# Designs tried in a protein design run: peptides against a protein of PDB entry 4M9S. Part 16

Target 1, 135 residues: chain A of PDB entry 4M9S
Amino acid sequence: SRGLVGVECITPYSYKSLAMALQRCVEVLSDEDRSALAFAVVMPPGVDIPVKLWSCVIPVDICSNEEEQLDDEVADRLKRLSKRGALLSGKRMPVLTFKIDHIIHMFLKHVVDAQTIANGISILEQRLLEIGNNN

## One batch from the design tools (peptide; aimed at target 1 V26 R34 S35 F107)

Design b1_p15_5 (made by RFdiffusion4)
Pose (drawn by RFdiffusion4):
Structure b1_p15_5 (pose): chain A 126 residues (1-60, 70-135), chain P 15 residues (1-15)
Amino acid sequence: SRGLVGVECITPYSYKSLAMALQRCVEVLSDEDRSALAFAVVMPPGVDIPVKLWSCVIPVLDDEVADRLKRLSKRGALLSGKRMPVLTFKIDHIIHMFLKHVVDAQTIANGISILEQRLLEIGNNN
Amino acid sequence: SLKPPDELFDFDALD
């Protein structure tokens, strides 16, 4: 209910809070990977979820979502790969409350909608 | 429509 700023303190670390650190990991990022990351906010964290359940919210056969999610985990270790049962990714929690009070307030609602939308279109496949 | 990548993050909230 306040993000990583709820716990920021003087610590042996050079950063007042972990968000100030993560700030850079996002700044060095490929402009688009900045995009895919900026959107993975609207995902469930600590939950393993498939490439297609991702192809819905991440921008551009759609494995390209996976390629971005791979660079994203290789570069700052921001995501998480889990090869089988099915090629799936996962957003951890700290790497989430970072994005919550950091990603543009609108883009949160837009990801919520683009998803409930593309979810419903997989509902129309049947 | 979506915002360009440069406008997706509020780095001022980290100050």

Design b1_p15_5_s1 (made by RFdiffusion4, then SolubleMPNN; from b1_p15_5, 6 letters changed)
Fold by OpenDDE base, seed 3:
Formats: C-alpha cells, sequence, structure tokens
Structure b1_p15_5_s1 (fold): chain B 135 residues (1-135), chain A 15 residues (1-15)
C-alpha cells in the first residue's frame, strides 16, 4: 500500500477524511501505545531516528534499571505503531530506526496537547545534553 | 507533568 507520501495536492475533503481515519486509529490504541504516539511529535519528520533517541522521549511507566531493557521496551511500542499503517515506518538494517512521515507529524501537531509537546521537546533537549556531556 | 493518555489528544482542533 503506497503511503500518502505521493499526495501532490491535499484538498480540504481529503484532509478531513484522513484526519477522521487517523483519529479512529488513535482511539483503538492501548494507553501506552497512544502515549508513545503523542510524544512522537517531538521528532523531526522524514528522518530515520535510532531507538536510543526515541527512548529519550517515549514514556515508560515500568522500566528495569538496565538501559538496554528500556530500549527494548520502546522498540516494542514503536514496532506496534509501525504495524498501524502510516503511523510510523520501521527500518531494521543497518540499525533499528523509526521514522514519522510528514503527514502524520502534521496531524499530531494539531491534535496533541500543546503543553505535552512543549514538555516533550524540553525533555528531549535535556537528555541530549546529558548524552553529549558524557561523550 | 505528563497528562493521562485520554487527555493527550484533542481532535476537535482538526474536525
Amino acid sequence: as target 1 above (135 residues)
Amino acid sequence: SLLPASELFDFEAVL
């Protein structure tokens, strides 16, 4: 199935139909997967992002003390989202990455709570600084 | 603080 990446012209009607379809997809997610999708909005669209960077913003309620287990849990959530059509695209080689498409990202920017977006960006920036200082 | 999953989305902004 060709993702909507090839849509040259978005009409108001096509946009409304897409938004309704995406809303339905979000509503049937588990709470944990829905939360993961919300925070996906903080990532730049169209870029293959390593799981380690996703783990900086995806909320995990229960994690073991091992960082490796955190990445695995995040990866599992993102994998489930990638099976829900155009929500995310996963790539396994050469390293496991996930990408959010522009159209999905644009949708999320409109529907995700503004404070949640701001908090997510702040958390990502903080954690990236910490990673950078350790190198 | 993080909002509950049920409060993360507002679809009336688009629909």
Scores: peptide ipSAE 0.421, ipTM 0.813, DockQ to the pose 0.567
OpenDDE base, seeds 1, 2, 4, 5: peptide ipSAE 0.417, 0.420, 0.420, 0.420; ipTM 0.811, 0.814, 0.813, 0.814

Design b1_p15_5_s2 (made by RFdiffusion4, then SolubleMPNN; from b1_p15_5, 7 letters changed)
Fold by OpenDDE base, seed 4:
Structure b1_p15_5_s2 (fold): chain B 135 residues (1-135), chain A 15 residues (1-15)
Amino acid sequence: as target 1 above (135 residues)
Amino acid sequence: PLLPASELFDFSATL
């Protein structure tokens, strides 16, 4: 799937059509995958983000005490999202990463609850600081 | 507390 590499001038009509399609995609997701998609909005678009960083913001219902299990669970959710069209793009080498496209990100910014976005950003920033201080 | 997944999205904000 060629990531939409380019400033595509999305017409309002194209946006509405895309929004409707994306809405349908979101509505058929499981609660877990839908939550993961919501928090994907806190990531910078167009960047290959390692699973470890995704795990900082993707909510996992079952608290696993094992960090490895957390990453695996997050990866599974992101993989499922990547299989649903253009929601995410996965890359396995050299490290497993996922990327959100600009268009999807823009859509999410408009439809995800503002407080959820703010909370997600705060959580990400906190976790990144912790990671940075431990290195 | 995280909002339930059903409440995370508001599609009325889309044009």
Scores: peptide ipSAE 0.456, ipTM 0.823, DockQ to the pose 0.597
OpenDDE base, seeds 1, 2, 3, 5: peptide ipSAE 0.455, 0.455, 0.454, 0.453; ipTM 0.821, 0.821, 0.823, 0.823; seed 5 fails the geometry check

Design b1_p15_5_s3 (made by RFdiffusion4, then SolubleMPNN; from b1_p15_5, 7 letters changed)
Fold by OpenDDE base, seed 2:
Structure b1_p15_5_s3 (fold): chain B 135 residues (1-135), chain A 15 residues (1-15)
Amino acid sequence: as target 1 above (135 residues)
Amino acid sequence: PLLPAEELFDFEAVL
């Protein structure tokens, strides 16, 4: 997989303090929301990503075969994450999208298991190709 | 089943 190009940014927070705060934030999430956050690392930071694309990588344990229901379940998880600190920013109009912040993305790149990241990217690439082939 | 946090995250990499 090609991976993502990282971007550095300046923050008024000490890196260690921010990391500690984020760790605590992650630890109090539900298993579902925490898993969603882990796979959020495969998305490019600072970009409003439609729920449809999030649904390509966010793991859903039990879901209907209906695409709309999958998107709804993913959206619910991302909505919960968006209520936590700077993890995600949601936008409802014109299309429901979520964006991962650069700082959070950098954090996730350091703490999420490397194989999980690689797998997530590969899954995204595969599913995007499938979508493209169906167009 | 979803993986637990300890399998997805390694916070010692940062802390």
Scores: peptide ipSAE 0.409, ipTM 0.810, DockQ to the pose 0.523
OpenDDE base, seeds 1, 3, 4, 5: peptide ipSAE 0.408, 0.406, 0.408, 0.406; ipTM 0.811, 0.810, 0.812, 0.810

Design b1_p15_5_s4 (made by RFdiffusion4, then SolubleMPNN; from b1_p15_5, 6 letters changed)
Fold by OpenDDE base, seed 3:
Structure b1_p15_5_s4 (fold): chain B 135 residues (1-135), chain A 15 residues (1-15)
Amino acid sequence: as target 1 above (135 residues)
Amino acid sequence: PLKPASELFDFEAVK
């Protein structure tokens, strides 16, 4: 099952078990999907985020200059991650969005490289500002 | 510069 059904206390045993499960999931990811998961920590947890905003922080190495193709590539990566249990949750309607749960986000903050997190936040801030200025 | 994907995660902090 993905996530917690209701309010539940996290015991030391639950903490260790979840950490081990996440490690095994990360180890089998491709480099592209692993990178996408790392930068997912930059987003606020528990919020349905449109793909357009995810594309501001998810690194894409090979893509055409068309923004439409960028969003599609990011969406594909996020879709693959959403199939890996509780890593992400996707919604197709009314708008394609993805959400990271609080518990997964909390663990990512502990294990993802600190400099990577800081850089990701800075990049997101800059790109959001640019989007705002263009509207 | 982005780190290699193999260096993005460290699970020793939670073990």
Scores: peptide ipSAE 0.573, ipTM 0.899, DockQ to the pose 0.585
OpenDDE base, seeds 1, 2, 4, 5: peptide ipSAE 0.567, 0.569, 0.562, 0.564; ipTM 0.895, 0.895, 0.894, 0.894

Design b1_p15_6 (made by RFdiffusion4)
Pose (drawn by RFdiffusion4):
Structure b1_p15_6 (pose): chain A 126 residues (1-60, 70-135), chain P 15 residues (1-15)
Amino acid sequence: SRGLVGVECITPYSYKSLAMALQRCVEVLSDEDRSALAFAVVMPPGVDIPVKLWSCVIPVLDDEVADRLKRLSKRGALLSGKRMPVLTFKIDHIIHMFLKHVVDAQTIANGISILEQRLLEIGNNN
Amino acid sequence: SELTALLAEAAEAAL
């Protein structure tokens, strides 16, 4: 209910809070990977979820979502790969409350909608 | 603020 700023203190670390650190990991990022990351906010964290359940919210056969989610986990270790049972990714929690009070307030609602939408279109495949 | 602006620009470019 206030993000990483709820716990920021003087610590042996050079950063007042972990968000100030993560700031850079996002700054060095490929412009698009900045995009895919900026959107993975609207995902469930600590939950393993498939490439297609990701192809819905991440921008551009759609494995390209996976390629981005791979660079994203290799560069700053922001995401997480888990090869089988099915090629799936996962967003950890700190790497989430970073994005919550950091990603543009609108883009949160837009990801929520673009998803409930593309979810419903997989509902129409049947 | 700088990071939020960069993320906003990236989101807008993606849309």

Design b1_p15_6_s1 (made by RFdiffusion4, then SolubleMPNN; from b1_p15_6, 7 letters changed)
Fold by OpenDDE base, seed 5:
Structure b1_p15_6_s1 (fold): chain B 135 residues (1-135), chain A 15 residues (1-15)
Amino acid sequence: as target 1 above (135 residues)
Amino acid sequence: DRVRRLLAEAARRAL
């Protein structure tokens, strides 16, 4: 019985410390990068996702007539996030992908508004279905 | 599970 209580106490403490450190990292981001990070929560953790699919949920304020320019802007945001510790992990080969780690994803699930998450998931599903139907 | 399936399908088409 005593051993389980010790583990249960350590886990919440470690989580709180990690959350404080992550919150500090989030606070120094630009508004656009912070928004991109918030929407990263809609992605499953531990999965290498190509930039094209990230563009389905990452908000871009600049109107571009070229889809390639939209992907480039999204890639730039994700690259900046990947430079901030463990927020995202980028992989260049064979295709440029980004993944969110489980710990960061867990943090975001607790700090991002639930309605924002739900809306983001809905938008992602809709756009993925559209991509699927057009191919 | 739904999102994961849709992502997997879309990823196969994007590659």
Scores: peptide ipSAE 0.490, ipTM 0.916, DockQ to the pose 0.032
OpenDDE base, seeds 1, 2, 3, 4: peptide ipSAE 0.483, 0.404, 0.483, 0.488; ipTM 0.915, 0.862, 0.915, 0.916

Design b1_p15_6_s2 (made by RFdiffusion4, then SolubleMPNN; from b1_p15_6, 7 letters changed)
Fold by OpenDDE base, seed 5:
Structure b1_p15_6_s2 (fold): chain B 135 residues (1-135), chain A 15 residues (1-15)
Amino acid sequence: as target 1 above (135 residues)
Amino acid sequence: SRVQQLLAEASQRAL
C-alpha cells in the first residue's frame, strides 16, 4: 500500500514525524535523483503525468537533446524515485506516467527553495506552451 | 492554475 507504509529510509532510528523520515530518504538520494524530486513539486499532486511532460522540468545534464533520449533518462530517474516507496507512483499502462502524492508534495513545498519552485513553474509553462504550439 | 490548465491540455494530447 501507498503512504507512510511505503516510505523506505536507510536508518535504524525512529522518527517523530513523516517529514523527518522523508528528509532522511531524500538525503540518501543521488544528486540527480534529489534534483528530480525537488522539481516534482511543480506538478500538481495526485495527477498522472506523462513522462514527456515531466521532461519539461526535470533537469538532465548528461544526455542527448533528442526528446526520446531525454524522456528515457527522465523516466529512469522517476522510476528510481517510485521505487523509494511513497515518493512517486508510476503507471506503465496505457501510457508511462508518474504522479506525486499530496503528502510528498506538501513536504516538498516546505523544503524546496521558493525561487527554485518559481523558476520550475515558469519553465514548465513555457515548455508546455511550446508543445502546444507544435501540436 | 495556469500550470494545471496547460498540463491538462498537454496530457490530453499525450494520453
Scores: peptide ipSAE 0.487, ipTM 0.915, DockQ to the pose 0.032
OpenDDE base, seeds 1, 2, 3, 4: peptide ipSAE 0.480, 0.486, 0.486, 0.482; ipTM 0.913, 0.915, 0.915, 0.914; seed 1 fails the geometry check

Design b1_p15_6_s3 (made by RFdiffusion4, then SolubleMPNN; from b1_p15_6, 9 letters changed)
Fold by OpenDDE base, seed 5:
Structure b1_p15_6_s3 (fold): chain B 135 residues (1-135), chain A 15 residues (1-15)
Amino acid sequence: as target 1 above (135 residues)
Amino acid sequence: DRVREMLAEASRKAL
C-alpha cells in the first residue's frame, strides 16, 4: 500500500496501474536522479544498504573522485529519490542507509535496459572486491 | 545471489 499511495499522491489524477504511476513519477525526475534510480535496480530489494555501497553503482559525473564527496553526492541523490514517495526508503540511524522496495525493484527490472543492469552488476561486483581488498 | 552475498560481506565493514 505504501508504494502505491506514495506514488499516486504526486498527482490528482488516477492511474490505471502502479506501473503507470511509477512511470509518471520517473518522468518528472531530473536526468541524474532518473539515472540513479535506474541503477538502484542492481541492488537487492528490501535491504538497507549503506551509502558507501550505493556509490559503487550510482553514476556521478559532477563531483570530484574523492570518496567523501562521491558519497555525499550519492547520498543527496538517494535522499531526493526517497522524497519521491516510495522510490527509496532512507534510514539515518544507526547508519545512513537506503533500500529499494520490492515493488519498485520489480518495476525497474521491467523498464531499465537489460544491458544496463548487467553492466551495473558487473561494476558493483568489481568495486565491492576492490573495497574488500583495500580494507 | 552473488550480489547479495557480496553486499552482505561489504556491509559488515561499512555498517
Scores: peptide ipSAE 0.572, ipTM 0.930, DockQ to the pose 0.032
OpenDDE base, seeds 1, 2, 3, 4: peptide ipSAE 0.568, 0.567, 0.565, 0.566; ipTM 0.930, 0.930, 0.927, 0.930

Design b1_p15_6_s4 (made by RFdiffusion4, then SolubleMPNN; from b1_p15_6, 8 letters changed)
Fold by OpenDDE base, seed 3:
Structure b1_p15_6_s4 (fold): chain B 135 residues (1-135), chain A 15 residues (1-15)
Amino acid sequence: as target 1 above (135 residues)
Amino acid sequence: SAVAEMLRRASEAAL
């Protein structure tokens, strides 16, 4: 797999080519997976984030009252996204984590609505506080 | 762009 490792400088042409490639990737996603990708912009790029934290921001329409089932559904969505090339990178050991790369994150910051990003951050902060208070 | 609109609509529907 020729990783994007060789692009020291994103030229406008490289950016346009990447945008076109990402357009095709997004178009073939389900509505649920596309929504999950949008909210991935809330996470810091280049960091391995555990599924529990992803579950704080990834919207799930059909979830049982069991927290464990929520994490499993989120993990399945993130796994599907990780199969779409550079969208996400999954790591199974020692803990199941997913990471968004800087280039993809930068792209999402330009295409996802600013108010949506702000709302997502607020929700994440609130849920992190709740998790902290319950420990 | 088509990408921007698709992502925007998806995110707005979830919130």
Scores: peptide ipSAE 0.107, ipTM 0.712, DockQ to the pose 0.813
OpenDDE base, seeds 1, 2, 4, 5: peptide ipSAE 0.031, 0.106, 0.065, 0.077; ipTM 0.663, 0.708, 0.673, 0.681

Design b1_p15_7 (made by RFdiffusion4)
Pose (drawn by RFdiffusion4):
Structure b1_p15_7 (pose): chain A 126 residues (1-60, 70-135), chain P 15 residues (1-15)
Amino acid sequence: SRGLVGVECITPYSYKSLAMALQRCVEVLSDEDRSALAFAVVMPPGVDIPVKLWSCVIPVLDDEVADRLKRLSKRGALLSGKRMPVLTFKIDHIIHMFLKHVVDAQTIANGISILEQRLLEIGNNN
Amino acid sequence: LEFKHEDLFNFDALN
């Protein structure tokens, strides 16, 4: 209910809070990877979820979502790969409350909608 | 709907 700023303190670390640190990991990022990361906010954290359940919210055969999610985990270790049972990714929690009070307030609602939308279109496949 | 590609992050909130 306040993000990482709820716990920021003087620590042996050079950063007042972990968000100030993560700030850079996002700044060095490929402009688009900045995009895919900026959107993975509207994902369930600590939950393993498939490439297609990701192809819905991440921008651009759609494995390209996976390629971005791979660079994203290789570069700052921001996501998480888990090869089988099915090629799936996962957003951890700290790497989430970073994005909550950091990603543009609108883009949160837009990801919520673009998803409930593309979810419903997989509902129309049947 | 369409995806937003610019001004995605509020880095001022980190100061």

Design b1_p15_7_s1 (made by RFdiffusion4, then SolubleMPNN; from b1_p15_7, 8 letters changed)
Fold by OpenDDE base, seed 2:
Structure b1_p15_7_s1 (fold): chain B 135 residues (1-135), chain A 15 residues (1-15)
Amino acid sequence: as target 1 above (135 residues)
Amino acid sequence: LTYPTKDLFRFDAVL
């Protein structure tokens, strides 16, 4: 699905002030949570995304190959991010999901390394294909 | 899923 390029109507001034605030928020994150936030940019904004899909792109260094453990670790990271203002919004019911808001997504698109974004998209695409082939 | 350690952010692009 080609995401509708929403009309971005943020004034440069409002964006700059928000960007400064967000930068400070990002800087105080742990390395793990900051990495999770960076890869959040590959998700469509404004959509409640199940943890399983987040786990496709959020970098986690775990020894276990169990999908459940991966999901739990990813969920913990996303939960921490959801407690940091507008970075993410989590819903526990009916299914655990997380959403990145449009404004935060716009910020990330500008500040996350372009190669990281490209890699994240490629990884997501690959993992989705794998999920689709296994289902 | 392991990723190389690098600077993931470039804040100078916005600020």
Scores: peptide ipSAE 0.452, ipTM 0.799, DockQ to the pose 0.516
OpenDDE base, seeds 1, 3, 4, 5: peptide ipSAE 0.431, 0.048, 0.448, 0.436; ipTM 0.794, 0.692, 0.799, 0.795; seed 4 fails the geometry check

Design b1_p15_7_s2 (made by RFdiffusion4, then SolubleMPNN; from b1_p15_7, 9 letters changed)
Fold by OpenDDE base, seed 5:
Order: sequence, then C-alpha cells, then structure tokens
Structure b1_p15_7_s2 (fold): chain B 135 residues (1-135), chain A 15 residues (1-15)
Amino acid sequence: as target 1 above (135 residues)
Amino acid sequence: LTYQTENLFDFSAVL
C-alpha cells in the first residue's frame, strides 16, 4: 500500500480550537454523512476529485445495480457535507468534483482509526485498478 | 476530545 503522504499546513486556528469546532460539527451529522466524511481522509487534500472516485470509498447501499444511482447518492452526501463550510468544497464545472481542504484532512488523519484509514486506502487502490483494467 | 472523537468514527459496521 502506498499510504498517504502527510501534509502540514499553517492555520489561523489553533488545533485545539479547530478540533472542538469540528467535533461539534461532526456530532450533528447523520451516521451516513459522518461515515462519508471519515472516508474523505483517503483522498489527497487540495485536489478536485470526481464523484466517480469518491464512490470507490463512500459506503452506499443501493437498490439498483446502476452505477448512476451510486454516483447520485454519493454526490448527495458530499453536497450535504459541502454545506458545512470547511468540510468539503464542491465544483460543478467542467465536471462535478469535491475537494477536502488540508486543515480538515489533517484533523481526520488524527481522529479516524489508523486501521480504517488503511482499509480505505486499500479499497480505493483496488477499485482504481479495476477501473483502469476495464478501460 | 480524542476519546469522544474516536467514538464518533466507529466503522466496524460499515467495513
């Protein structure tokens, strides 16, 4: 596994203050949205990531085998997270993408279980290979 | 903070 390169950033907020604020934000999320947020830790920070790649790691139960339904459900979750300010940033053009900021990513790296992070990275790598081989 | 936050991210049922 390649792992994630650690990123450090300078923030106008103390880590303690940011952590407290983020904790309150996370506590009011649904279990579904909170899970989606946690798995954002496997994405590189500061990069606009297409929804298709987010769907590789965000857990979703769908009633249809259609990939479109999966992408739509994932997009809805990410949209809700983007409305929480610094959690995610959405971009609609040229394609629908979402980005996690460095500060939020740093927070997640500290609070999400290391095994969960490792599992998420492994899943992402596997599914990326599958996508690459099927093209 | 750490304890409370860790409890928020239990993914045993998801993974």
Scores: peptide ipSAE 0.037, ipTM 0.658, DockQ to the pose 0.066
OpenDDE base, seeds 1, 2, 3, 4: peptide ipSAE 0.036, 0.035, 0.035, 0.422; ipTM 0.652, 0.633, 0.638, 0.803; seed 4 fails the geometry check

Design b1_p15_7_s3 (made by RFdiffusion4, then SolubleMPNN; from b1_p15_7, 8 letters changed)
Fold by OpenDDE base, seed 2:
Structure b1_p15_7_s3 (fold): chain B 135 residues (1-135), chain A 15 residues (1-15)
Amino acid sequence: as target 1 above (135 residues)
Amino acid sequence: LTYPTENLFRFDAVL
């Protein structure tokens, strides 16, 4: 199913005000949470994404190679982001998932560094291949 | 995996 890119007609004014508000929100994040938000741009908008898939792209410096610890740390970061207005939406049931709304995703596409986006996509692709080969 | 940690955002592109 080709997701209908719903042309949300945001007026330039509404977009600018939202962008300014979002910029301020991003600026007050911790470095860790801000990094998580940047890499969130590689996820498709409007989709409830399991934490396991988020863990493929969210940068976490963990000494432990345990996947469970990675997921927990990623989940904590995403939970913090979900408490910051419309940045993310979390669902605990039936499975812990997080979603980026289309508007936030559009914002991120414009403000996240292009190389960061490209790197994030490459990392996601690599990790998905690894998961697929292990499954 | 080394993640970029600096200059992740370019707000001048939108604002």
Scores: peptide ipSAE 0.427, ipTM 0.798, DockQ to the pose 0.570
OpenDDE base, seeds 1, 3, 4, 5: peptide ipSAE 0.421, 0.424, 0.426, 0.427; ipTM 0.795, 0.797, 0.798, 0.798

Design b1_p15_7_s4 (made by RFdiffusion4, then SolubleMPNN; from b1_p15_7, 7 letters changed)
Fold by OpenDDE base, seed 1:
Structure b1_p15_7_s4 (fold): chain B 135 residues (1-135), chain A 15 residues (1-15)
Amino acid sequence: as target 1 above (135 residues)
Amino acid sequence: LKFPTENLFDFDAVK
């Protein structure tokens, strides 16, 4: 069983209302931003995550192979998501980080394809190992 | 990481 363990509490009425609103928000996203949001489910909720770690799981198609440009593109996508309600919360100081809220994470766990979640977790684990070996 | 071509979301789970 892969993934992070957490306690989730769902109230039927509040969750359903929020879920409907979130569904509408997801539907109006671009394909790129929607894909980014899907893979955000692999991150632990309530934790300020540096862009470097987000870049391990956010799918991007850029012409440059430069890591800096990759991080910038990922940051732009996460920034757009942070402007769509409470999908993400950005923090600029002391370092640029993004956080997925517990409620949003709970929503994503219910609606994101199970195979996508499994693949995302595997990719994150692999990338973290690679980063650790290079440092 | 290439974008997946499959449908990433199933909203029937919340209806």
Scores: peptide ipSAE 0.402, ipTM 0.798, DockQ to the pose 0.484
OpenDDE base, seeds 2, 3, 4, 5: peptide ipSAE 0.401, 0.401, 0.402, 0.401; ipTM 0.800, 0.800, 0.798, 0.798

Design b1_p15_8 (made by RFdiffusion4)
Pose (drawn by RFdiffusion4):
Structure b1_p15_8 (pose): chain A 126 residues (1-60, 70-135), chain P 15 residues (1-15)
Amino acid sequence: SRGLVGVECITPYSYKSLAMALQRCVEVLSDEDRSALAFAVVMPPGVDIPVKLWSCVIPVLDDEVADRLKRLSKRGALLSGKRMPVLTFKIDHIIHMFLKHVVDAQTIANGISILEQRLLEIGNNN
Amino acid sequence: PNLTEIGKNAFKPVP
C-alpha cells in the first residue's frame, strides 16, 4: 500500500531503498525490454504462468515474448525461467512492487484491459 | 495502440 518506500531506511547498502537500485537495471534496458517489463506488472506474482498467457500483455509464431522474457531474466535477473512442465515464466514479488508504484498509472489499467480482452478472445476459440 | 511506445514511456524514475 505504499511500495518499497514503506520500508526505506539507512542501511549498509548504498541505496535508500531497493527501488533506487532497480531503477538502473531498467534504465540500461533495451527500449522494448523496458516495454515488456513495464507491462509484466499486471501479472500474477509468485505464480508460474505460460508463454501464451504472456503473449497477451507483452508488446511487439509468438515465442518472441519468451525471448524478451529471457533477456529480461538474464539482464538484472528480473523475471524467472522454468523450462518444463511447459515453457513458463514467473515474476517474483519485489520485482513487482517495484513496478506497481513505478509503472505509469494508466498503463496498469491498460494492461488489465488488454488482458481481460485477449483472455476473452481465447474464450472465443471454443 | 502502439504498445511498444507506451511501454517505453511507461517507466518512471524513482526519486

Design b1_p15_8_s1 (made by RFdiffusion4, then SolubleMPNN; from b1_p15_8, 10 letters changed)
Fold by OpenDDE base, seed 5:
Structure b1_p15_8_s1 (fold): chain B 135 residues (1-135), chain A 15 residues (1-15)
Amino acid sequence: as target 1 above (135 residues)
Amino acid sequence: MDLVALGRESILPVP
C-alpha cells in the first residue's frame, strides 16, 4: 500500500505571509475565542462537525448544569470565529455544523503545542466514548 | 497572550 505521503508543500513564503496575517487576527481575539480557535486543531479539517462534538473540547466556564447552554455558548464562539478571517465555516442545514479549513488547520498544527494537541485528542476520544455508551 | 503562548500554556478542560 503506497501511503500517499502528501507532501504538504507549505511554501515558506505562503506560510510566513499567512502566519503573519493569522497571527494578527489571533491577537485581536478575546482570550475565550483564542482558546476555542486553539482547540479547533483537534478536529479533522474539511469535515462538517456538529456543535455537540465541538462542545467536547472547547473550554467553557458555565454556571449551569444544562447541556443545552454549553452547546449554545460553544456555538456562539464558533460563530464569532466564522465571521473573522474565514477561520471556520458554519453550516445551518440540515444540522448546525462548523468545519476548519485545511490551510487554517495546518497553521494551528505549527503554532499549538504538540502535547496540547495530544491531550485535546485524548479528551475528545474519551468524551465520544461516553456519548456513545449513553446512547 | 498569542496563539503560540496559549498552545504552550493551555490547560485542557478536565471532563
Scores: peptide ipSAE 0.046, ipTM 0.699, DockQ to the pose 0.091
OpenDDE base, seeds 1, 2, 3, 4: peptide ipSAE 0.028, 0.039, 0.040, 0.034; ipTM 0.665, 0.680, 0.675, 0.677

Design b1_p15_8_s2 (made by RFdiffusion4, then SolubleMPNN; from b1_p15_8, 6 letters changed)
Fold by OpenDDE base, seed 4:
Structure b1_p15_8_s2 (fold): chain B 135 residues (1-135), chain A 15 residues (1-15)
Amino acid sequence: as target 1 above (135 residues)
Amino acid sequence: MDLLELGRNAFLPVP
């Protein structure tokens, strides 16, 4: 049974209104949370992604080289985004994951600079290869 | 590559 993932045909009008609302949400973010949201576009939409994978692309200025602190700080940013206009959906069990919705992802693909997206994907791929080679 | 610097300018200007 192929579940018809109902392509919610966002009418152009609903899309424009939603885009305006989302744009307002982006404008009120801190620079750090806004940057995190921008790089969320590199993740596949509708998939629960572990924090460890988010940490590959979420920019965190940490004074410490402790990997645990990186994941915690990334998780805190993603939690803040999840509380702001449902930009992300968090799940704590079985592991802490975050998911970007298809609608939010489509919005980000239109408003984030294409070179930034390409760079973020490249960085994600590189860091995933490093993780995969160390296992 | 400084992702934070990239992220600060990541959003396109609103038309």
Scores: peptide ipSAE 0.419, ipTM 0.874, DockQ to the pose 0.542
OpenDDE base, seeds 1, 2, 3, 5: peptide ipSAE 0.415, 0.416, 0.416, 0.415; ipTM 0.872, 0.873, 0.872, 0.873

Design b1_p15_8_s3 (made by RFdiffusion4, then SolubleMPNN; from b1_p15_8, 7 letters changed)
Fold by OpenDDE base, seed 1:
Structure b1_p15_8_s3 (fold): chain B 135 residues (1-135), chain A 15 residues (1-15)
Amino acid sequence: as target 1 above (135 residues)
Amino acid sequence: MDLVELGRNALLPVP
């Protein structure tokens, strides 16, 4: 059964308008929040992803060796992104999760550097293997 | 390569 992945036919006009709106949102982000948004492209769209998995790819310059502080800082970045242009959707229950919508994800695939995407995927895969081996 | 450095330059201008 070929699942018709519903081609959301974003009309060229809707896409251009959305791209311009998203570009304006990106321009006003801090370097840290912009980096977090860029790496959101490695996540599957439309899936509620736990903060712990986001912490695998969101770059954080932590001066602290405490893993708990990493997840909190990542959560704060994702919360800021969720308040700007609906870049992410947060859910608090049963566990704090964030998801990227398909439209935003499609935009990021066009504007994020291809090498950054490839590196982000490789890092996610490596860190997921490490989590799986330590449990 | 530092992920932070990668992320700073990761977003290209929208064409």
Scores: peptide ipSAE 0.183, ipTM 0.802, DockQ to the pose 0.654
OpenDDE base, seeds 2, 3, 4, 5: peptide ipSAE 0.091, 0.138, 0.085, 0.177; ipTM 0.717, 0.776, 0.739, 0.803

